# Peptides against a protein of PDB entry 5EG6, part 3

Target 1, 151 residues: chain A of PDB entry 5EG6
Amino acid sequence: RLRSQTVSTRYLHVEGGNFHASSQQWGAFYIHLLDDDESEGEEFTVRDGYIHYGQTVKLVCSVTGMALPRLIIRKVDKQTALLDADDPVSQLHKCAFYLKDTERMYLCLSQERIIQFQATPCPKEQNKEMINDGASWTIISTDKAEYTFYE

## One batch from the design tools (peptide; made by RFdiffusion4, then SolubleMPNN)

Design b1_p8_3_s3 (from b1_p8_3 with H1S R2Y)
Fold by OpenDDE base, seed 1:
Structure b1_p8_3_s3 (fold): chain B 151 residues (1-151), chain A 8 residues (1-8)
Amino acid sequence: as target 1 above (151 residues)
Amino acid sequence: SYTLKAAP
């Protein structure tokens, strides 16, 4: 008998004061647009407007208020993060979250843990960085997420 | 609000 393991869908979640990846629960987050020159901190000024790839964002848990460091949201093309994409963020596209002011560190899922993964420069494409599958995310509005999660 | 789903 052939037995195969199926990888469960995991969502970003905050539990016990920590960010983790849960297959049982999903977190609701506000995605705030920041100015490019906004400094790190718990207090920040939110900009108006639609979020575009390449812009700086702040992810804040709607329940706990816990936030990740400033991130640059980048468009994902297959196994690469695009460095020069600037079109509006779409829920239909995969994205990656670059930790701002790091050496190519991206928000990454590893089993149930949230870690930082260092992307590798793409040798022949300067506008791309190679990421792993765990560093790719799909943004889903919570109304849609509720439907999908419980269906 | 939004949720973030892993997209391998």
Scores: peptide ipSAE 0.607, ipTM 0.945, DockQ to the pose 0.050
Fold by OpenDDE base, seed 4:
Structure b1_p8_3_s3 (fold): chain B 151 residues (1-151), chain A 8 residues (1-8)
Amino acid sequence: as target 1 above (151 residues)
Amino acid sequence: SYTLKAAP
């Protein structure tokens, strides 16, 4: 017989030395602004200022210190990532994290796993790439984040 | 700090 499955909200989290998507816990991350020419590495120079879409960032877990590769934060419009948006990042808008120097690879949630998802070009709009739902994220300040989760 | 919530 078929079994019911609960749909729950998931958060980026670090556990056991790995990034994963958790419905039970959320990770706290520092979002560091980098120069566009900053090289990949564990050591990096952080820029001052507000983060805008299109800029290069480093996500660092506040607990473990683990970091993802350099990402370009992009604004999301429906099912597309905008390639040329440059306004300030907002907690009220969805965003996507493009893995810098890849062929349209984005940080993506798949079940409990964090994977890279390859976006497809938008046929009629060259300034957009089509992403899946798992590649859309909302940035939430931890002072506003919930501490209790239910499925 | 921030948390990242999936936003389908």
Scores: peptide ipSAE 0.601, ipTM 0.943, DockQ to the pose 0.050
Fold by OpenDDE base, seed 3:
Structure b1_p8_3_s3 (fold): chain B 151 residues (1-151), chain A 8 residues (1-8)
Amino acid sequence: as target 1 above (151 residues)
Amino acid sequence: SYTLKAAP
């Protein structure tokens, strides 16, 4: 008897006080726009307006209130993160989340775990960094959010 | 609010 396995879609989720990747449950998150000079902390000032690639954001779980460190949202082209893209964030495009003030560390899933993956510099193109498949994400709206994304 | 889906 041949057992066939189907690859399941995974979502960012918070359980037991930890971030993880779940195929059975999905988390709802607020995406807050920050100033570029905003310091890390639990309390932060939120900016109004459209979120653009290259800007600093905070992801906060709507249920638990748990937040990830400050992230820079970057546009993804194939298997590379673009460092100089500054157009409005689109829900139709894949994105990557760079951990601010790190050496090319990106938010990444590995099976059921959320880890930091170090991107590799692109020798031929200085405005790109090579990421793995686990570091690419799609943003999906669940309701009316505080900030508007490009369609 | 938003959900984040893995996009390989």
Scores: peptide ipSAE 0.609, ipTM 0.946, DockQ to the pose 0.044
Fold by OpenDDE base, seed 5:
Structure b1_p8_3_s3 (fold): chain B 151 residues (1-151), chain A 8 residues (1-8)
Amino acid sequence: as target 1 above (151 residues)
Amino acid sequence: SYTLKAAP
């Protein structure tokens, strides 16, 4: 016979000047669309329009103003990140956040820490990269998050 | 605004 344990749901959060994953609290973030040629920095120009997979975004904490480096939002299919998906981002689909200008580094959950995880190329499919479960995220609007988190 | 939920 086997014994199992329940793993709590975790959310991206900012505490003490650092990004972490919390099961007790969730952070509210602005997802800003950037131009593909926008340089890294604290100051950036935000583009208008709906965000599509493959585009460059900035995640900014609504409370502290802290931001992650530029990310490319990618659609997730099972345990793979799709490199060529370009349809509008949906809250109904899982996504991954590629660290722009890195060698396949993705935003990843590890226990309570937020780390970078290096994806591996998919041998049979050039348009996919293999990610771990911790690199898969769901985007939720804050009005809905309040109901889901406190239910 | 949005929140990001881990989705393993």
Scores: peptide ipSAE 0.615, ipTM 0.946, DockQ to the pose 0.050

Design b1_p8_3_s4 (from b1_p8_3, 3 letters changed)
Fold by OpenDDE base, seed 3:
Structure b1_p8_3_s4 (fold): chain B 151 residues (1-151), chain A 8 residues (1-8)
Amino acid sequence: as target 1 above (151 residues)
Amino acid sequence: SKTLRAAP
């Protein structure tokens, strides 16, 4: 017997004080724009403006208030993260979240867990890093969005 | 707020 596997969509969710991936439950998050020189901490200053690729952001759970470390939101092209893209973030494009001040570590979904995935350099293109499918995210806007995205 | 999901 050939066992068929189905690809399931998983959502970022907070439960029991931890970030994880759920096939049934999803969480709403605030995406806060930060200055590039903003330090890491629970308290941070939010910058006004339109979010662009390459900028530093904070993801905060709207229910629990739990936050991830500072991230750089990057545009995804195929299976690569673009290092030099600076256009406005669009809901039509996939994105990746680089953990700031790490060696190519990205926010990644692995089964039911949220992990850090280390991207590999692209030999042919210095402005790209190779990521896996789990490190590619889709953003769905809600009516509670503080910052607007390009459509 | 935004909802994030993994791309297929």
Scores: peptide ipSAE 0.051, ipTM 0.720, DockQ to the pose 0.045
Fold by OpenDDE base, seed 1:
Structure b1_p8_3_s4 (fold): chain B 151 residues (1-151), chain A 8 residues (1-8)
Amino acid sequence: as target 1 above (151 residues)
Amino acid sequence: SKTLRAAP
């Protein structure tokens, strides 16, 4: 389970069939849980508790203090974002960050930049949206600087 | 893909 806390974002690369987190290319963020009815703005009220998929969060850069727009954290299955998942956010699951009130725009890492990627609706599954790998994130809570995992 | 690592 994940609570409002500081997180580091790191690009992973595949080597030898394994995913490796880069120690040179990363950023640190605060992730804050918001109420579903929280309005957009530079100032916001942080909610206590464990974060669940489908809830609204704010990502704040720990270095610059810049905040991204309100996001909805969604569970990822393969290359799809689940629109109706509501279980607690887990380190065992991948996630995606939907930009709230957009046309399926998701937070995406493209090379060295964070961009918005527009997901494609799943024709046969209305509760899913297709995202690219860059829009898929893995959340870990560990003191290890480097992380390797299997797909 | 990428990783969000929570600070302890």
Scores: peptide ipSAE 0.041, ipTM 0.658, DockQ to the pose 0.047
Fold by OpenDDE base, seed 2:
Structure b1_p8_3_s4 (fold): chain B 151 residues (1-151), chain A 8 residues (1-8)
Amino acid sequence: as target 1 above (151 residues)
Amino acid sequence: SKTLRAAP
């Protein structure tokens, strides 16, 4: 008899004051755009504008108000995070959340836990870092977003 | 800012 593996979708969720991954529940989050020079802290200033890859963001639970450290949202290509992508964030693309001011640490799902995963440099491609599947996220926005480009 | 549902 062949063994089958089941892959279940897990969602970022806050419960009991902790971030975790749940197959049963999901959390809604505010993604706040920050200035590139915004300091880390519970208090932060939100910047106006559309979010682009490469920008600094804060993920805040809409219910509890708990927030993750400052993140840089990066575009994902296969199993790599792109370091230089700067186009508008799209629901059509996977993304990764680099923990700002870390050594290639990314927000990652490991079983039911949210952890930091250290990406591996791509020797042949300096503009990419290798991440695992757990560090690749899908964003489903509750808001319809239309982007305006400025020249 | 956007409200999002994040899933791995």
Scores: peptide ipSAE 0.046, ipTM 0.720, DockQ to the pose 0.068
Fold by OpenDDE base, seed 4:
Structure b1_p8_3_s4 (fold): chain B 151 residues (1-151), chain A 8 residues (1-8)
Amino acid sequence: as target 1 above (151 residues)
Amino acid sequence: SKTLRAAP
């Protein structure tokens, strides 16, 4: 099957009170680990520990404090999100951010916008969902990293 | 903190 591709590298960035994608500017984000039963809200309790695929996280802009809704970080294999991967998050692998409690909605880059992309169920593999490249993210650690990722 | 990006 033909796959969509991201034509250029873009960075998640917050500007003007909105999340957007920039070709030149990047935002640093805190990735907060949450408990699986943590409710949605501006206030949340951060859990200690290493982040694993399948866990609930909050992405918070380090500058503005703006946060995305609760996300489940999932491992990506090619253009599929793995639903059952639970190993430590690795910077060597792309990841996807499933919007928790949605119908297969993933954080996605589309041109200069950050949108939700609805993944398609994988017909042959129930433990996978098909995503586009815009929904596949690379995590780049900064010198202010609060979590250690598996390599 | 981490930087997130979409790469082709």
Scores: peptide ipSAE 0.049, ipTM 0.720, DockQ to the pose 0.046

Design b1_p8_4_s1 (from b1_p8_4, 5 letters changed)
Fold by OpenDDE base, seed 3:
Structure b1_p8_4_s1 (fold): chain B 151 residues (1-151), chain A 8 residues (1-8)
Amino acid sequence: as target 1 above (151 residues)
Amino acid sequence: MKAIPIAA
């Protein structure tokens, strides 16, 4: 059963062949590690090992098989994405998904739509880019999501 | 490989 506390939470979801956000449904996604020189496409070679910030990844819906373009997962500090963080990805920290080979475009939630948001350079620190709240994501395990979503 | 949800 849906928990009342889940009403204010929005989850990435695939419906009707497109990505969107829902407060009542959530998608389970596989994160696949890619080589930095891997080309874009539906077929890709998966690399073994732990995922670190700064690495190239593919997000694939476990149900539909729908996938986003190649992303670079970056660590978030307050309202900024860190460009040089390389420690292991943690569920305790927020992250941002940079669309690879774009001009500072990040995966972003706007209302119920998934869009691209262009980050702005940080004037004081060259190793940071300023993002909005919609571009800051929380990664949670399947177990945590089920606990949060159902009573 | 691990299946995880993502929340905004």
Scores: peptide ipSAE 0.366, ipTM 0.864, DockQ to the pose 0.055
Fold by OpenDDE base, seed 5:
Structure b1_p8_4_s1 (fold): chain B 151 residues (1-151), chain A 8 residues (1-8)
Amino acid sequence: as target 1 above (151 residues)
Amino acid sequence: MKAIPIAA
């Protein structure tokens, strides 16, 4: 849908010791691949290799070193998170971040705040969970963060 | 759009 007005992208950012989203400031994050059995903690062992959907990752702010809890990166199809997708993560696709070891909790933007949003099971598709738009993210390279995206 | 900038 072509819109007459441009919509500013909101970027994940760390400010004041908290994660939030801003249209004016953005954080640069490292995404680290973890073993599936890696325990939660500030210290973790990073695996080598390409990141695939379904794998456990850590998002770490490159400036502050602050990290989110362990996440499972999942592919998004429309307004659903795919539970069984395992192809390589692509910037061309939206993704969702499931908070590992939770009951369908996903990283979500509400207003300017980063919260946990509980996905609901998809009634007719067991391999999908229904998420809201706030839980849908796009991974971009830092060199592209300066550009305005059209929606 | 909501974006997460990833550093190299």
Scores: peptide ipSAE 0.494, ipTM 0.912, DockQ to the pose 0.066
Fold by OpenDDE base, seed 1:
Structure b1_p8_4_s1 (fold): chain B 151 residues (1-151), chain A 8 residues (1-8)
Amino acid sequence: as target 1 above (151 residues)
Amino acid sequence: MKAIPIAA
């Protein structure tokens, strides 16, 4: 099923120096591709190229410049994060943001707060980690308030 | 749904 409308969307937003999610307000973010061996810090080197799942990225608020720690963007299959997916990132797919160098911590929305959620290993599939719905995100272009996805 | 607006 093809959907072209979004209902009750909550957007990642920065306010008062904090990340949160809002249905009324949203921030535009830059997603920067980093080298796999790039160190954590305020300063980082951006790589050229199209972003693929499994790669290291930085999310930076276009207005405030505030950034999240280094993330690995992972493809989501239902309620699991795929560890070995490497195809190009698409707005047609949900994604999860693994906090790099953590024990399976993912960027997660809880109510209106942005928290870290620890994924659990998938017992039957080593290439997957189980996440909650709060850890599933959709990337959208700022040119569109609503997006199209396949269901 | 949860969305992250990405600036081009």
Scores: peptide ipSAE 0.392, ipTM 0.881, DockQ to the pose 0.065
Fold by OpenDDE base, seed 4:
Structure b1_p8_4_s1 (fold): chain B 151 residues (1-151), chain A 8 residues (1-8)
Amino acid sequence: as target 1 above (151 residues)
Amino acid sequence: MKAIPIAA
């Protein structure tokens, strides 16, 4: 009889000029709050304030400076992304990152690769979109990431 | 878990 092993955490990471996820390596990212009307670009204006669900953000790797496109951070309820949640972002809850100005595309982990996953509308709940587990993320402090990596 | 480490 074999014993089960604890599932390891996979961290967003930049390697070789690409975003991926790794159990052995993790990146430290800055999350910047943007205005809703901020245009896409390498340079952007950062807003002050605590981030709420529904707001536009930029994720920037602290080491390489590489950034993902503008994202809208959305609250996750089970396997759905909430479209109208606007409460403060919490590390106790899972979140999803909608790629702004796309047709329901979300930041998603597939095996070790970071891809775009297209959510499907909820037929009976117009304020929700159905996502897969790969599109559900947890925001954690770098201190927690380091501790988890070495435990 | 899938995590994004955020720096202060």
Scores: peptide ipSAE 0.492, ipTM 0.914, DockQ to the pose 0.065

Design b1_p8_4_s2 (from b1_p8_4, 4 letters changed)
Fold by OpenDDE base, seed 2:
Structure b1_p8_4_s2 (fold): chain B 151 residues (1-151), chain A 8 residues (1-8)
Amino acid sequence: as target 1 above (151 residues)
Amino acid sequence: MKAKPIKA
């Protein structure tokens, strides 16, 4: 499950060919690790291993098979995305999803919609970009589609 | 829930 830091009860899911956030509908996603040079496409090759910050990933809906564009998963420190972190991604830690090959666009939850939010460069720290709370996500891994997480 | 690495 993926949820925004902004709204703990709203979780990312796919409905009607679109990405939505809902308190009653949960999305289960496969997170695929890609090579850094993997091209965008409906079909892609994946790598095995533990995901590290800075790596390219694909989020694929386990039910519909719909996928988001290639993302770079980045570590979050407060309201900033770290551009150079490369340690292993941990569950429950805040992360951000940079849309690869964009001008600092990140996946963001706004109300019940998934949008792209443009991060602002951090003037004093070149290795950071300023994001909003809606662009901070928490990943909860599960081996069952029926698993439900409650805080 | 305990934080742990995410396996792809």
Scores: peptide ipSAE 0.315, ipTM 0.823, DockQ to the pose 0.045
Fold by OpenDDE base, seed 5:
Structure b1_p8_4_s2 (fold): chain B 151 residues (1-151), chain A 8 residues (1-8)
Amino acid sequence: as target 1 above (151 residues)
Amino acid sequence: MKAKPIKA
């Protein structure tokens, strides 16, 4: 389970005041749980507790303090983001970051750039949206632990 | 495909 804390995200990091991507670098971020009605801004109120899928979060670079817009963290099943999952976030599973108040835009790694990727609706499954591999993220806690990584 | 961590 994941709480509001410092985490590392593979590929995503901040350098020179901009978001960059690298297959060999890890960015350290604070992931902050917000209220669902929290407005967008540089200042925000953080909630304590376990983060669940479907909740609103802020990713803040631990080094520069730069923050992304409000995101909804969503559970990933294969190549789809689940819209109705609400269980606790697990580091054993991939996740997707939906940009709140957008038309299905997700945080995405494309080549060496961070972009917004527009997910497509699943015709047969209303609770799912199709995302690409670049929009699927892995979160690693900053606590020292031994991990084996599988592609 | 991005890596999935599994605790050793």
Scores: peptide ipSAE 0.029, ipTM 0.642, DockQ to the pose 0.029; fails the geometry check
Fold by OpenDDE base, seed 4:
Structure b1_p8_4_s2 (fold): chain B 151 residues (1-151), chain A 8 residues (1-8)
Amino acid sequence: as target 1 above (151 residues)
Amino acid sequence: MKAKPIKA
């Protein structure tokens, strides 16, 4: 008989100047809201407000200050990223991080590495792109937050 | 927002 599979949670982390996926340590990140027309760079202007799906964000490591390229945060529905969702980001929902100005490239966890994974178009639903599980993320706020959920 | 991205 085969034993039950162990599912491990991995966290986005910065070590040695690189982003990686850690099962032991987690990094805290600032999620900065940017204007849609903000250019790529180390210096950027941050907007105030609650983040909504479809908006441009910057993930910055709170310890090292290292940042990923500009991302568009998108809502996830099962195995698809929604292209036109614009409701407020919720900790109860999975999300995906589209690499801005790429051909459907998403921030993806592959074992211990952080990579870019190319989504495929959804043939029957033009507002969706098919992603893998590695490209689905959960955001947990480091701020004190309480919420109620049911399944 | 300060957050911890988690892969489940």
Scores: peptide ipSAE 0.032, ipTM 0.669, DockQ to the pose 0.050
Fold by OpenDDE base, seed 1:
Structure b1_p8_4_s2 (fold): chain B 151 residues (1-151), chain A 8 residues (1-8)
Amino acid sequence: as target 1 above (151 residues)
Amino acid sequence: MKAKPIKA
């Protein structure tokens, strides 16, 4: 499941055909890795492997099958999204979801609603875009697999 | 400490 960095008790879920964040409800989502040249659509081809920042992903509700548009998962440093990070995505890391082919639009939690937030460029740092806290997310796996941590 | 990467 997905949760906002600033509102850890609110989890992304689908309700009434819309994406919402709620402290009382949560949904499970599949995160699919796509090819960089994969087109938009309900049908898509997925890739195997570990997800890295900068890659294109598809979030699909495990219950309803509803999906968001193609997203680029980006690393978050404080309140900035990094445009050039390419290391593996970790549950301990903050991430942002850039809506592919938009003008710096990111998936954002605003109160109880999921909206698009337009990031602003960083004048002094070309590899960063400024986002708000609502656009920072944490991915939490819902499976019972054991996670290995390295020091 | 580094968590195991997320596998798709």
Scores: peptide ipSAE 0.301, ipTM 0.821, DockQ to the pose 0.042

Design b1_p8_4_s3 (from b1_p8_4, 5 letters changed)
Fold by OpenDDE base, seed 4:
Structure b1_p8_4_s3 (fold): chain B 151 residues (1-151), chain A 8 residues (1-8)
Amino acid sequence: as target 1 above (151 residues)
Amino acid sequence: MKAIPKKA
């Protein structure tokens, strides 16, 4: 049986104290680079530098200040997250946000909700994890002067 | 850096 899915543009947004996806509203988020050994918490030390895949980041809503747990930003190839990519983050590539110290949990859009999706190991490629489309994100930079994404 | 996570 054939399955079809209608894809609509959604933006990560914070409303009512919750993360959700909106087709009409978008949230601007700070992406803070952290040290790999930075502990989880509301307070964290931001590291200087350009963000590369594989690095630990914090997503903080610029309006509300709400933050997601520590994430590892990973490069996406098709429907897989690359575990060993370390090049600079690019707006031209889809990315995935792995929740650090979880069992392959990724930030995912399901319907209108932001959830955690558990990726499955790629049987033939140990450096890849299989994710769904909901776990793939596109990043649009709002501050080119502060940070430049590489092609 | 500010960014907008987007789904398309």
Scores: peptide ipSAE 0.200, ipTM 0.820, DockQ to the pose 0.046
Fold by OpenDDE base, seed 3:
Structure b1_p8_4_s3 (fold): chain B 151 residues (1-151), chain A 8 residues (1-8)
Amino acid sequence: as target 1 above (151 residues)
Amino acid sequence: MKAIPKKA
């Protein structure tokens, strides 16, 4: 299970004060759980506990301290982000990072750039939004003690 | 932005 801790992801690292992508590099980040009503800012209050889909998080580079805006971590099902999933985040599933208080904007890898991708509504499922492959992320915990395995 | 986390 994922909690407020250090995580690693491919294609995301910080260089020169900016977020960059590289197939040869892995970035290390702190993922911090926030209250749903926490405001945007450089200083923020961190909640204890396991992170669930649908909750608000801050992603901070462990080396430089650079941070992204507040994100909502969402569960991915095929090519869709689930809007109402609330189970604990699992390393067995890909996730998407919705930029909080935007019109369906998600953190996305395009070529070697980090961009915002606007998801489209799923016509037949109102609890889903269609995203591309670049907006689907894999998180690897640097703390293996909290890994969960399934048969 | 640089961030400074605080524990509750």
Scores: peptide ipSAE 0.035, ipTM 0.651, DockQ to the pose 0.852
Fold by OpenDDE base, seed 1:
Structure b1_p8_4_s3 (fold): chain B 151 residues (1-151), chain A 8 residues (1-8)
Amino acid sequence: as target 1 above (151 residues)
Amino acid sequence: MKAIPKKA
């Protein structure tokens, strides 16, 4: 289980005041659990507890303090983002970051750049959206005290 | 916050 804590992810890092992508670097970020009704802003209230898929989170660079807009962390199954998964976030699963209040836009790595990728609905599977590999992220906790493995 | 560029 993942709580609000410091995490690391490949491809995403901050350099020169901007978010950049690099297959050769791992960026360190704080992932913060927000209330579902939390508004957009530089300042936000963090909730306690384990992060579950479907919840709203904030990614903040641990070095610069730069933040991304509110995201919904979603569970990934192969090339799809699950819309109804609500189990605790696990490092055993890849995840996708839906940009909240967008038209199915996800945080995506493309040719060493960070972009928004628009997912497409899965035919006859209303609980899934099709994403590409660039929109699938691996999260690694860098704080063992705030991460508990579960089976 | 930094905005993420849109996909072309």
Scores: peptide ipSAE 0.021, ipTM 0.627, DockQ to the pose 0.056
Fold by OpenDDE base, seed 5:
Structure b1_p8_4_s3 (fold): chain B 151 residues (1-151), chain A 8 residues (1-8)
Amino acid sequence: as target 1 above (151 residues)
Amino acid sequence: MKAIPKKA
């Protein structure tokens, strides 16, 4: 299970006030759990506890303090983001970061850049959206003492 | 600490 805490991410980092990507660099971020009704802004109230899929989070660079817009963390099944999953976030599963209040825009790694990728609706499955590989992320714990497996 | 890598 993932808690609101400091995280390190491969690829994503901040340089010169902008978000950049590198396959060889690791950036450190805070992942903060927010209330569902939290407004967008530089200042926000952080919730304690385990992060579940479907919840709103903020990614804040630990070095610069720069933050991405509010994100909804979603569970990934193969090449689709699940819209209704609500179980605890786990290292066992891939995830996607939906940019809140957008038309299906997801945080995506393309080449060496961080971009927004627009997911397409699944015609036969209303609870799913199709994403590309660049929009699929994996969260791992570097501290086993802080990580709890979820089945 | 948690890491958010991209699987190949």
Scores: peptide ipSAE 0.038, ipTM 0.615, DockQ to the pose 0.036

